Peptides against a protein of PDB entry 2L5G. Designs and how they scored, part 35

Target 1, 41 residues: chain A of PDB entry 2L5G
Amino acid sequence: LSKEELIQNMDRVDREITMVEQQISKLKKKQQQLEEEAAKP

## One batch from the design tools (peptide; made by RFdiffusion4, then SolubleMPNN)

Design b2_p19_4_s4 (from b2_p19_4, 11 letters changed)
Fold by OpenDDE base, seed 2:
Structure b2_p19_4_s4 (fold): chain B 41 residues (1-41), chain A 19 residues (1-19)
Amino acid sequence: as target 1 above (41 residues)
Amino acid sequence: LEKKLEELREEKEKIEKEL
């Protein structure tokens, strides 16, 4: 691959990482909210 | 999702080794 193609692939991967991390964070926050709601009397 | 994140980090490390 050219250096330009490698940089383009890096930029794609960095975007995908950010999207997956945001999805994981959203799911973890939702899980925590459900656990906190279930712990209320 | 955590497995997908690991696969993406491994892909990133491969690209970084070729740069």
Scores: peptide ipSAE 0.479, ipTM 0.864, DockQ to the pose 0.733
Fold by OpenDDE base, seed 3:
Structure b2_p19_4_s4 (fold): chain B 41 residues (1-41), chain A 19 residues (1-19)
Amino acid sequence: as target 1 above (41 residues)
Amino acid sequence: LEKKLEELREEKEKIEKEL
């Protein structure tokens, strides 16, 4: 691959990483909220 | 999702080694 094609692939992967990390963070926050709600009498 | 994040980080590391 050219250096330009490698940079374009890196920029694609960085966007995909950001999207997956945001999805994981949203799921972890929702799990924590459910655990905190279940711990309230 | 954690497995997909690992696969993407491994893909990034391969691209960085070719640059």
Scores: peptide ipSAE 0.477, ipTM 0.864, DockQ to the pose 0.740
Fold by OpenDDE base, seed 4:
Structure b2_p19_4_s4 (fold): chain B 41 residues (1-41), chain A 19 residues (1-19)
Amino acid sequence: as target 1 above (41 residues)
Amino acid sequence: LEKKLEELREEKEKIEKEL
């Protein structure tokens, strides 16, 4: 691959990483909220 | 999702080795 194609692939992967990390964070926050709600008397 | 994140990190490491 050219250096330009490698940089374009890196930028794609970095965007995909960010999206997946945001999805994981949202799911973990929702899990924590459900656990906290279930622990309330 | 955690597996997909690992696969993306491995892809990133491969690209970094070719730069």
Scores: peptide ipSAE 0.479, ipTM 0.864, DockQ to the pose 0.730
Fold by OpenDDE base, seed 1:
Structure b2_p19_4_s4 (fold): chain B 41 residues (1-41), chain A 19 residues (1-19)
Amino acid sequence: as target 1 above (41 residues)
Amino acid sequence: LEKKLEELREEKEKIEKEL
């Protein structure tokens, strides 16, 4: 691959990483909210 | 999702080695 194609692939992967990390964070926050709500009397 | 994140980090490391 050219250096430009490698940089474009890096930018794609960095965007995908960010999206997956945000999805994991949202799921963990939702899990915590459900656990906190289930612990309320 | 955690497995997909690891696969993306491994892909990134491969691209970084070719740059």
Scores: peptide ipSAE 0.478, ipTM 0.864, DockQ to the pose 0.731

Design b2_p19_5_s1 (from b2_p19_5, 10 letters changed)
Fold by OpenDDE base, seed 4:
Structure b2_p19_5_s1 (fold): chain B 41 residues (1-41), chain A 19 residues (1-19)
Amino acid sequence: as target 1 above (41 residues)
Amino acid sequence: KEEEKKQLEREILHKEKLE
């Protein structure tokens, strides 16, 4: 792996982390909605 | 924004080591 390929791989991993964090945020919002719906009589 | 800043910092560090 060249130094350039290593930097490109780091940039890819940083983008994948950002995508996973956005998915976690969406799942947390869905969890909160389900908890609020389950708390309604 | 923060990830764009980190990408730019990596590109700068790459250029400085090719000189």
Scores: peptide ipSAE 0.045, ipTM 0.621, DockQ to the pose 0.051
Fold by OpenDDE base, seed 2:
Structure b2_p19_5_s1 (fold): chain B 41 residues (1-41), chain A 19 residues (1-19)
Amino acid sequence: as target 1 above (41 residues)
Amino acid sequence: KEEEKKQLEREILHKEKLE
């Protein structure tokens, strides 16, 4: 791997992390809504 | 286009740090 290939791979991983963090945030909000609905008497 | 521009800017900045 050239040093340029390592940077391109880092940039790709940083984008993948950002996409996964956005998915986790959406899933966590949905989980909280389901927990709040299940806690209603 | 905008993300491709940012990638090219990172590649340029990286070459300048190796000189």
Scores: peptide ipSAE 0.045, ipTM 0.614, DockQ to the pose 0.152
Fold by OpenDDE base, seed 3:
Structure b2_p19_5_s1 (fold): chain B 41 residues (1-41), chain A 19 residues (1-19)
Amino acid sequence: as target 1 above (41 residues)
Amino acid sequence: KEEEKKQLEREILHKEKLE
């Protein structure tokens, strides 16, 4: 891999990380909503 | 915009190391 190919691969991984972090945030918000609904008397 | 800025910073750092 050239240094250019390594930079391009890093840019791709940074975009993939951002997409996965957004999915984790949505799942955590859904989990919190279900926990708050289950805690209602 | 922030990702575009990071990509540009990597491209600049790449050019500076080939000089």
Scores: peptide ipSAE 0.046, ipTM 0.625, DockQ to the pose 0.054
Fold by OpenDDE base, seed 5:
Structure b2_p19_5_s1 (fold): chain B 41 residues (1-41), chain A 19 residues (1-19)
Amino acid sequence: as target 1 above (41 residues)
Amino acid sequence: KEEEKKQLEREILHKEKLE
């Protein structure tokens, strides 16, 4: 792997991390909503 | 001449690794 290929792979991984973090945030918000709905009598 | 050739070969290989 050239230095340029390593930088390109790093930039790709950073974008993938950002997308996964956004998905985790959405899933945590959905989990909280379902827990609040299940806690209603 | 032969040592100068080896130095140039090392410099070429170093550039190819930094690209």
Scores: peptide ipSAE 0.040, ipTM 0.484, DockQ to the pose 0.017

Design b2_p19_5_s2 (from b2_p19_5, 12 letters changed)
Fold by OpenDDE base, seed 2:
Structure b2_p19_5_s2 (fold): chain B 41 residues (1-41), chain A 19 residues (1-19)
Amino acid sequence: as target 1 above (41 residues)
Amino acid sequence: EEEKKKELDRKIKHEEAKK
């Protein structure tokens, strides 16, 4: 792997991390809504 | 657009550090 290929792979991983973090945030919000609805008597 | 600028700036700094 050239240093250029390593930089390109890093930029790809950074994008994948950002996408996964956005998915986690959406899922966590949905989980909190379901927990709040389940906690209503 | 900003993320593409950061990617280009990383590539430029890397090419300068090879010289």
Scores: peptide ipSAE 0.047, ipTM 0.624, DockQ to the pose 0.057
Fold by OpenDDE base, seed 4:
Structure b2_p19_5_s2 (fold): chain B 41 residues (1-41), chain A 19 residues (1-19)
Amino acid sequence: as target 1 above (41 residues)
Amino acid sequence: EEEKKKELDRKIKHEEAKK
């Protein structure tokens, strides 16, 4: 792997991390909504 | 926008280290 290929792979992983973090944020928001709905009698 | 700036800063630093 060239140093350029390593940088390109890091930039790809940084994008994948950002996508996963956005998915986690959406899932946490859905979890909170379900917990708030389940806490209503 | 911030992640694109970090990507550009990494590329600039890499091209400077090749000279």
Scores: peptide ipSAE 0.043, ipTM 0.611, DockQ to the pose 0.054
Fold by OpenDDE base, seed 1:
Structure b2_p19_5_s2 (fold): chain B 41 residues (1-41), chain A 19 residues (1-19)
Amino acid sequence: as target 1 above (41 residues)
Amino acid sequence: EEEKKKELDRKIKHEEAKK
């Protein structure tokens, strides 16, 4: 792999990490909403 | 859920009526 290919792979992985972190945040928020709704009498 | 609240209120009233 050239230095340029390594940088391109890093930029791809950084974007994938950001997308997964946003998905985790949305799922945690949905989990909290479901827990709050289940805890309502 | 409003149904669970009504069930809980029925249980409380039933336990109070046994005293």
Scores: peptide ipSAE 0.018, ipTM 0.292, DockQ to the pose 0.009
Fold by OpenDDE base, seed 5:
Structure b2_p19_5_s2 (fold): chain B 41 residues (1-41), chain A 19 residues (1-19)
Amino acid sequence: as target 1 above (41 residues)
Amino acid sequence: EEEKKKELDRKIKHEEAKK
């Protein structure tokens, strides 16, 4: 791997991490909403 | 925004190290 390929791969992984973290945040919020709705009589 | 700045700073430092 050239130093250029390593930087390009790092930039790609940083973007993928950010996208996955945003998905996890949305899923956690949906889980909390479903738990709160299921706890209402 | 911060990640885009870090990406740009990495690219600048890399192009400077090629000269």
Scores: peptide ipSAE 0.046, ipTM 0.620, DockQ to the pose 0.054

Design b2_p19_5_s3 (from b2_p19_5, 13 letters changed)
Fold by OpenDDE base, seed 4:
Structure b2_p19_5_s3 (fold): chain B 41 residues (1-41), chain A 19 residues (1-19)
Amino acid sequence: as target 1 above (41 residues)
Amino acid sequence: EEEKKKQLELEKLALEAKK
């Protein structure tokens, strides 16, 4: 791997981390909403 | 995860400075 290929791979991983963190945040928010709905009489 | 992201950005800058 060239130095340029390593930088490009690091840029890809950074974008993938950001996308996964956004998905985790959405899933946590949905989990909280379902827990709040299940706690209502 | 944000700590890993920041570490990756620092490593990119270090690789670019060695060009």
Scores: peptide ipSAE 0.064, ipTM 0.680, DockQ to the pose 0.047
Fold by OpenDDE base, seed 2:
Structure b2_p19_5_s3 (fold): chain B 41 residues (1-41), chain A 19 residues (1-19)
Amino acid sequence: as target 1 above (41 residues)
Amino acid sequence: EEEKKKQLELEKLALEAKK
């Protein structure tokens, strides 16, 4: 791998991390909503 | 994850400084 290919791979991984973190945040928010709905009498 | 992202950005900056 060239230095340029390594930088491009890092930029790809940073984008993938950001996408996964957004998915985790969305899933945690959905979990909280389901827990709040299940806690209603 | 954020710690890993920050580490990758630091390594990227170190590689760019060697241009």
Scores: peptide ipSAE 0.064, ipTM 0.675, DockQ to the pose 0.047
Fold by OpenDDE base, seed 3:
Structure b2_p19_5_s3 (fold): chain B 41 residues (1-41), chain A 19 residues (1-19)
Amino acid sequence: as target 1 above (41 residues)
Amino acid sequence: EEEKKKQLELEKLALEAKK
């Protein structure tokens, strides 16, 4: 792996982390909405 | 994951500074 390939792989992993964190945030928000809806009589 | 993300960013900056 060249130095440039290593930097490109780091940029890819950083983007993948950000995408997964955004997915986790959306899932947590959906869970909270479902819990709030299930608590309504 | 945020700590790992920050560590990767610091390593990237350290690699770029050696160009």
Scores: peptide ipSAE 0.064, ipTM 0.676, DockQ to the pose 0.047
Fold by OpenDDE base, seed 1:
Structure b2_p19_5_s3 (fold): chain B 41 residues (1-41), chain A 19 residues (1-19)
Amino acid sequence: as target 1 above (41 residues)
Amino acid sequence: EEEKKKQLELEKLALEAKK
């Protein structure tokens, strides 16, 4: 792997991490909303 | 029944948020 290929792979992984973190945040927020709705009779 | 459906959706979201 060239240094350039390693940097490109790091940039790709960093983008994938950011996308997954945004998905986790959305899922946690939806979880909280459903918990608040499930706590209502 | 709606509460069970909400609880199952919560469990699914909790499992997805742990991945």
Scores: peptide ipSAE 0.027, ipTM 0.502, DockQ to the pose 0.027

Design b2_p19_5_s4 (from b2_p19_5, 10 letters changed)
Fold by OpenDDE base, seed 1:
Structure b2_p19_5_s4 (fold): chain B 41 residues (1-41), chain A 19 residues (1-19)
Amino acid sequence: as target 1 above (41 residues)
Amino acid sequence: KEEEKKQLEREKEHEEALK
């Protein structure tokens, strides 16, 4: 792997991490909404 | 492109960290 290929692979992984973090945030928000609705009598 | 400029910046930072 060249230095350039390693940097490109790092950039790809950083984008994948950001996408997964956004998915986790959306799922956590949905979980909280469901918990708040389930806690309402 | 803005992405290419950002990649070149990371390449320079990595070169400075290895000197």
Scores: peptide ipSAE 0.044, ipTM 0.588, DockQ to the pose 0.063
Fold by OpenDDE base, seed 4:
Order: structure tokens, then C-alpha cells, then sequence
Structure b2_p19_5_s4 (fold): chain B 41 residues (1-41), chain A 19 residues (1-19)
């Protein structure tokens, strides 16, 4: 692996992390909505 | 273009850190 290939792989992983973090945020918001709906009689 | 510029900036920072 060249240094340039390593930097390109890091940039790819950083993009994948950002996408997963956005998915986690959406799922946490959905979980909170379901918990608030389940707490209503 | 903007992402390519940002990648080139990171490459330069790494080149300077290894001199």
C-alpha cells in the first residue's frame, strides 16, 4: 500500500463512519418516538 | 473538486509531518 492508497482508504472509512453515525442518529430518534408512543395509554 | 482539494491538503500535511 502506498501512502496515497492509505490516505484514500482512510477517507473512505471516514465517509462510511459518517454514514453509520447518521443511521444511528435516525434509529435513536425512531426509538425515542416508539418509547413516547408506547408510554401513552 | 472540493473533496479532491481537501484530500490533496491532507496529503501535503502528511508529507510535511514525515520530512
Amino acid sequence: as target 1 above (41 residues)
Amino acid sequence: KEEEKKQLEREKEHEEALK
Scores: peptide ipSAE 0.044, ipTM 0.590, DockQ to the pose 0.061
Fold by OpenDDE base, seed 2:
Structure b2_p19_5_s4 (fold): chain B 41 residues (1-41), chain A 19 residues (1-19)
Amino acid sequence: as target 1 above (41 residues)
Amino acid sequence: KEEEKKQLEREKEHEEALK
């Protein structure tokens, strides 16, 4: 792997991390909504 | 072109951090 290939792979991983973190945030918000709905009498 | 420019900037920053 060249230095450029390593930087490109790092950038790809950083983009993948950002996408997964956004998915986790959406799922956590949905979980909280379901917990709030389940806590309503 | 713009993404390639950003990669080249990160490459330069990495080269400066290794000096």
Scores: peptide ipSAE 0.045, ipTM 0.596, DockQ to the pose 0.066
Fold by OpenDDE base, seed 5:
Structure b2_p19_5_s4 (fold): chain B 41 residues (1-41), chain A 19 residues (1-19)
Amino acid sequence: as target 1 above (41 residues)
Amino acid sequence: KEEEKKQLEREKEHEEALK
């Protein structure tokens, strides 16, 4: 792996992390909405 | 486009740091 290939791999991993963090945020919001709906009498 | 520009900027900064 050249330094350039390492930087390109880091940039790919940073994008993957950002995508997973956005998915976690959406799932947490959906969980909160479902918990609020289930708590309605 | 902007992410690709930012990647190219990082690659240039690393090339300059190796000179």
Scores: peptide ipSAE 0.045, ipTM 0.589, DockQ to the pose 0.063

Design b2_p19_6_s1 (from b2_p19_6, 7 letters changed)
Fold by OpenDDE base, seed 1:
Structure b2_p19_6_s1 (fold): chain B 41 residues (1-41), chain A 19 residues (1-19)
Amino acid sequence: as target 1 above (41 residues)
Amino acid sequence: EELERKKRELQKLKEELAA
């Protein structure tokens, strides 16, 4: 791969990491809400 | 896990860029 192709692939992967981290954060918040609701009588 | 796969992919690309 050229230097330019490597940089483009890094930029793609960085965007994909950001999207996955945002999804994980949303799922963790939903999990916490469900756990808090399940702990209520 | 998808995040850790992507982090490993990014690390490999950084190593190839530094070589």
Scores: peptide ipSAE 0.241, ipTM 0.758, DockQ to the pose 0.113
Fold by OpenDDE base, seed 2:
Structure b2_p19_6_s1 (fold): chain B 41 residues (1-41), chain A 19 residues (1-19)
Amino acid sequence: as target 1 above (41 residues)
Amino acid sequence: EELERKKRELQKLKEELAA
């Protein structure tokens, strides 16, 4: 791959990492809410 | 795990760019 193609691939993967991290954060918050609701008597 | 796969992909691209 050219240097330009490598940089473009890195930029793509960096965006994909950010999207996955945001999804994980949302799912963790939802999991915590469900665990807190399940722990209520 | 998807995040760790992407981190490994990014690391390989960085290594190839530095070579």
Scores: peptide ipSAE 0.244, ipTM 0.759, DockQ to the pose 0.113
Fold by OpenDDE base, seed 4:
Structure b2_p19_6_s1 (fold): chain B 41 residues (1-41), chain A 19 residues (1-19)
Amino acid sequence: as target 1 above (41 residues)
Amino acid sequence: EELERKKRELQKLKEELAA
């Protein structure tokens, strides 16, 4: 790969990492909400 | 697993850019 293609691929993967981390954060928050709701009498 | 896979992909691209 050219230096330009490597930089473009790095920028793509960095965006994809950010999207996956946001999805994980949303799922963890939803899990916590469900656990808190299940713990209520 | 997907996050760790993408982190490994990014690390390989950084190593190739530094070579």
Scores: peptide ipSAE 0.238, ipTM 0.756, DockQ to the pose 0.113
Fold by OpenDDE base, seed 3:
Structure b2_p19_6_s1 (fold): chain B 41 residues (1-41), chain A 19 residues (1-19)
Amino acid sequence: as target 1 above (41 residues)
Amino acid sequence: EELERKKRELQKLKEELAA
């Protein structure tokens, strides 16, 4: 791959990582909300 | 596994760019 193609692939993978991490964070926040609501009397 | 797979892909691309 050219240097340009490598950089473009890195930028793509960085975006894909960010999207997966955001999904994980959203699911963890939902889990925490469910746990907090279940702990309320 | 998806996240860790992407991190490994990114690491390989960085290594190839540095070579």
Scores: peptide ipSAE 0.244, ipTM 0.760, DockQ to the pose 0.115

Design b2_p19_6_s2 (from b2_p19_6, 7 letters changed)
Fold by OpenDDE base, seed 1:
Structure b2_p19_6_s2 (fold): chain B 41 residues (1-41), chain A 19 residues (1-19)
Amino acid sequence: as target 1 above (41 residues)
Amino acid sequence: SELEEKLRELKKLKEELEK
């Protein structure tokens, strides 16, 4: 792999990490909201 | 979760690319 190909692969992985972290954050926030609503009388 | 597993795999792949 060229230096440019390694940088491109790193940039791709960084984008995928960001997307997955955002998805996890959204799901955790939604889970917390559902738990908080279920705990209300 | 599947997403947390994928995140761990991506972080390992990043670590290998940084070597």
Scores: peptide ipSAE 0.446, ipTM 0.851, DockQ to the pose 0.125
Fold by OpenDDE base, seed 4:
Structure b2_p19_6_s2 (fold): chain B 41 residues (1-41), chain A 19 residues (1-19)
Amino acid sequence: as target 1 above (41 residues)
Amino acid sequence: SELEEKLRELKKLKEELEK
């Protein structure tokens, strides 16, 4: 891999990490909201 | 979960690119 290819691959992996972490966070927040709503009288 | 597994794989790939 060239230096440019390594940088491009790192940038891609960093973007994919950010996207997956945001998806996990949104799903966990939605789960918590549904649990809190189900626990309300 | 599938997403948490994918996140672990991406973090391992990042670690290999940083070596």
Scores: peptide ipSAE 0.445, ipTM 0.851, DockQ to the pose 0.124
Fold by OpenDDE base, seed 3:
Structure b2_p19_6_s2 (fold): chain B 41 residues (1-41), chain A 19 residues (1-19)
Amino acid sequence: as target 1 above (41 residues)
Amino acid sequence: SELEEKLRELKKLKEELEK
């Protein structure tokens, strides 16, 4: 792999990490909202 | 979860590319 190909692969991995972390955060927030709504009288 | 496993794999791949 060239230096340019390594940089491009790193940038791709960083984007994929960010996307997965955002998906996990959204699911956790949605779960918390459903639990808070179910706890309301 | 599957997403947490994928996140661990991506972080491991990042560490390998940084060597």
Scores: peptide ipSAE 0.445, ipTM 0.851, DockQ to the pose 0.125
Fold by OpenDDE base, seed 2:
Structure b2_p19_6_s2 (fold): chain B 41 residues (1-41), chain A 19 residues (1-19)
Amino acid sequence: as target 1 above (41 residues)
Amino acid sequence: SELEEKLRELKKLKEELEK
């Protein structure tokens, strides 16, 4: 791989990490909201 | 979970690209 290809691959991986972390965060927040709503009298 | 596994794989790939 060229230096440019390595940079492009790193930028792609960083974007994919951000997207996956956001998806995990959204799912965890939704789970917490459902648990909090189920715990209400 | 599948997403947490994918996140671990991406972080491992990032570490390999940083070497």
Scores: peptide ipSAE 0.446, ipTM 0.851, DockQ to the pose 0.125

Design b2_p19_6_s3 (from b2_p19_6, 8 letters changed)
Fold by OpenDDE base, seed 3:
Structure b2_p19_6_s3 (fold): chain B 41 residues (1-41), chain A 19 residues (1-19)
Amino acid sequence: as target 1 above (41 residues)
Amino acid sequence: EELERKERELQKLKEELAK
């Protein structure tokens, strides 16, 4: 791979990481909401 | 996990860029 191709692949993987982290954050927020709803009398 | 796999892919690309 050229240096330019390596940089482009890094930028792609950085975007993919960001998307996965956003999905994890959404799932954690939904888990917290369910726990808060279950704790209400 | 998917995240850990992507982090390992990124680390390998950084190592190849440093050569």
Scores: peptide ipSAE 0.180, ipTM 0.740, DockQ to the pose 0.115
Fold by OpenDDE base, seed 4:
Parts: C-alpha cells; structure tokens; sequence
Structure b2_p19_6_s3 (fold): chain B 41 residues (1-41), chain A 19 residues (1-19)
C-alpha cells in the first residue's frame, strides 16, 4: 500500500470507530433507561 | 467485539505506516 492509501484506510477506520462508539453509547443509555424504568414501582 | 476489532485494524495500519 502507498502512504496515501494507508492514511485513507486509517481515516476510514477512525470514522468507523467513531460510529461504533456512538452506537455503543446510545445502546448503554437505552439499557440504563430500561433498568431505571424497571426499578420504578 | 466490533470496536476492539477496528482498534486492532487501526493499530496495524499505524505500524505499517511507521515502516
């Protein structure tokens, strides 16, 4: 791979990491909301 | 897990760029 192709692949993977982290954060927040609602009388 | 796989992919690309 050229240096330019490596940088482009790194930028792609960095974007994909950010998207996965945002999905995990949303799912954790939804899990916490469901646990809080299940603990209410 | 998907995040850990992508972090390992990124680390390999960084190591290849440093050669």
Amino acid sequence: as target 1 above (41 residues)
Amino acid sequence: EELERKERELQKLKEELAK
Scores: peptide ipSAE 0.176, ipTM 0.738, DockQ to the pose 0.113
Fold by OpenDDE base, seed 5:
Structure b2_p19_6_s3 (fold): chain B 41 residues (1-41), chain A 19 residues (1-19)
Amino acid sequence: as target 1 above (41 residues)
Amino acid sequence: EELERKERELQKLKEELAK
């Protein structure tokens, strides 16, 4: 791999990490909403 | 877990770039 290809792969993985973190945040928020809804009478 | 797998991939790419 060239240095340029390595940098491009790093930039790709950084974007993929950001997308996964956003998905985890959405799922945690959904879990909290379901727990709050289940705790309501 | 997918995040931990990508973080390990990124760390390997950083180590390869440092050679």
Scores: peptide ipSAE 0.178, ipTM 0.738, DockQ to the pose 0.113
Fold by OpenDDE base, seed 1:
Structure b2_p19_6_s3 (fold): chain B 41 residues (1-41), chain A 19 residues (1-19)
Amino acid sequence: as target 1 above (41 residues)
Amino acid sequence: EELERKERELQKLKEELAK
């Protein structure tokens, strides 16, 4: 791979990491909301 | 597991770029 191809692959993986982290954050927020709803009488 | 796999992929690409 050229240096440019390696940088492009790094940029792709950095975006994929960001998307996975956003999904994890969304799922954690949803989990917390479900726990809060389950704790309401 | 998916996040950790991507972090390991990124680390390998950084190591290849440093050669």
Scores: peptide ipSAE 0.163, ipTM 0.734, DockQ to the pose 0.113

Design b2_p19_6_s4 (from b2_p19_6, 8 letters changed)
Fold by OpenDDE base, seed 1:
Structure b2_p19_6_s4 (fold): chain B 41 residues (1-41), chain A 19 residues (1-19)
Amino acid sequence: as target 1 above (41 residues)
Amino acid sequence: EELDRKKRELQELKQKLAE
C-alpha cells in the first residue's frame, strides 16, 4: 500500500469510528430512557 | 465490539504508516 492509500484507509476508518460512536450514544440514550420508564410505577 | 475492532484497525494502519 502507498502512503496515500494508508492515509485514505485511516480517514475511512476514522469516519467509521465516528458513525459507530454516534450509534452507541443513541443506543445508550435509548437504553437509559427504557430503564427510566421501567422504573416508573 | 465493532468500535474496538475499528480502533485496532486504525492502530494497525498507523503502525504501517510509521514503518
Scores: peptide ipSAE 0.286, ipTM 0.775, DockQ to the pose 0.113
Fold by OpenDDE base, seed 3:
Structure b2_p19_6_s4 (fold): chain B 41 residues (1-41), chain A 19 residues (1-19)
Amino acid sequence: as target 1 above (41 residues)
Amino acid sequence: EELDRKKRELQELKQKLAE
């Protein structure tokens, strides 16, 4: 792999990490909402 | 996990770029 191909692959993986972290954050927010709704009298 | 696999892939790419 050229230096340029390595950088392009790193940028791809950084985007993929960001997408997975955003999905985890959305799932955690949904979990918190369900817990808050279940705690309502 | 998928996230941990991607973090390892990124570390391996960073290592190859430093060689």
Scores: peptide ipSAE 0.282, ipTM 0.775, DockQ to the pose 0.114
Fold by OpenDDE base, seed 4:
Structure b2_p19_6_s4 (fold): chain B 41 residues (1-41), chain A 19 residues (1-19)
Amino acid sequence: as target 1 above (41 residues)
Amino acid sequence: EELDRKKRELQELKQKLAE
């Protein structure tokens, strides 16, 4: 891999990490909402 | 986890760039 191809792959993986972290955050917020809704009478 | 796999992939790419 060229230095340019390595940098492009790093930029791709950094974007993929950000997307996965955002998905995990959304799922954790939805889990908390479901737990709070289940705790209401 | 998928996140941990991507973090490892990024570390391996950073290592290859430093060589």
Scores: peptide ipSAE 0.285, ipTM 0.775, DockQ to the pose 0.112
Fold by OpenDDE base, seed 5:
Structure b2_p19_6_s4 (fold): chain B 41 residues (1-41), chain A 19 residues (1-19)
Amino acid sequence: as target 1 above (41 residues)
Amino acid sequence: EELDRKKRELQELKQKLAE
Protein backbone atom coordinates (compact mmCIF):
# COMPACT_ATOMS: atom_id res chain seq x y z
CA LEU B 1 0.00 0.00 0.00
CA SER B 2 1.26 3.49 -0.83
CA LYS B 3 1.26 6.19 1.89
CA GLU B 4 -1.67 7.81 0.03
CA GLU B 5 -3.63 4.52 -0.02
CA LEU B 6 -2.98 4.08 3.74
CA ILE B 7 -4.27 7.62 4.44
CA GLN B 8 -7.36 6.99 2.28
CA ASN B 9 -8.01 3.71 4.14
CA MET B 10 -7.57 5.50 7.52
CA ASP B 11 -10.04 8.22 6.46
CA ARG B 12 -12.51 5.50 5.36
CA VAL B 13 -12.17 3.62 8.67
CA ASP B 14 -12.53 6.90 10.66
CA ARG B 15 -15.83 7.56 8.83
CA GLU B 16 -16.96 3.96 9.44
CA ILE B 17 -16.13 4.32 13.18
CA THR B 18 -18.17 7.56 13.35
CA MET B 19 -21.14 5.86 11.64
CA VAL B 20 -21.01 2.84 14.01
CA GLU B 21 -20.71 5.12 17.08
CA GLN B 22 -23.77 7.10 15.91
CA GLN B 23 -25.71 3.84 15.39
CA ILE B 24 -24.71 2.58 18.88
CA SER B 25 -25.81 5.93 20.39
CA LYS B 26 -29.21 5.73 18.63
CA LEU B 27 -29.69 2.10 19.70
CA LYS B 28 -28.72 2.89 23.34
CA LYS B 29 -31.23 5.77 23.36
CA LYS B 30 -33.94 3.47 21.95
CA GLN B 31 -33.05 0.75 24.48
CA GLN B 32 -33.32 3.27 27.35
CA GLN B 33 -36.73 4.42 26.07
CA LEU B 34 -38.00 0.82 25.86
CA GLU B 35 -36.64 0.02 29.36
CA GLU B 36 -38.29 3.17 30.76
CA GLU B 37 -41.61 2.27 29.08
CA ALA B 38 -41.38 -1.34 30.35
CA ALA B 39 -40.69 -0.07 33.92
CA LYS B 40 -43.95 1.96 33.97
CA PRO B 41 -46.81 0.09 35.71
CA GLU A 1 -18.10 -5.83 18.42
CA GLU A 2 -18.00 -4.03 15.02
CA LEU A 3 -16.69 -0.79 16.58
CA ASP A 4 -13.79 -2.60 18.26
CA ARG A 5 -12.90 -4.32 14.96
CA LYS A 6 -12.81 -0.93 13.19
CA LYS A 7 -10.70 0.61 15.98
CA ARG A 8 -8.20 -2.27 15.60
CA GLU A 9 -8.18 -1.87 11.79
CA LEU A 10 -7.42 1.86 12.25
CA GLN A 11 -4.60 1.10 14.71
CA GLU A 12 -3.04 -1.38 12.24
CA LEU A 13 -3.24 1.22 9.43
CA LYS A 14 -1.64 3.88 11.68
CA GLN A 15 1.14 1.43 12.54
CA LYS A 16 1.79 0.68 8.83
CA LEU A 17 1.92 4.43 8.11
CA ALA A 18 4.52 4.93 10.87
CA GLU A 19 6.81 2.18 9.45
Scores: peptide ipSAE 0.287, ipTM 0.775, DockQ to the pose 0.112

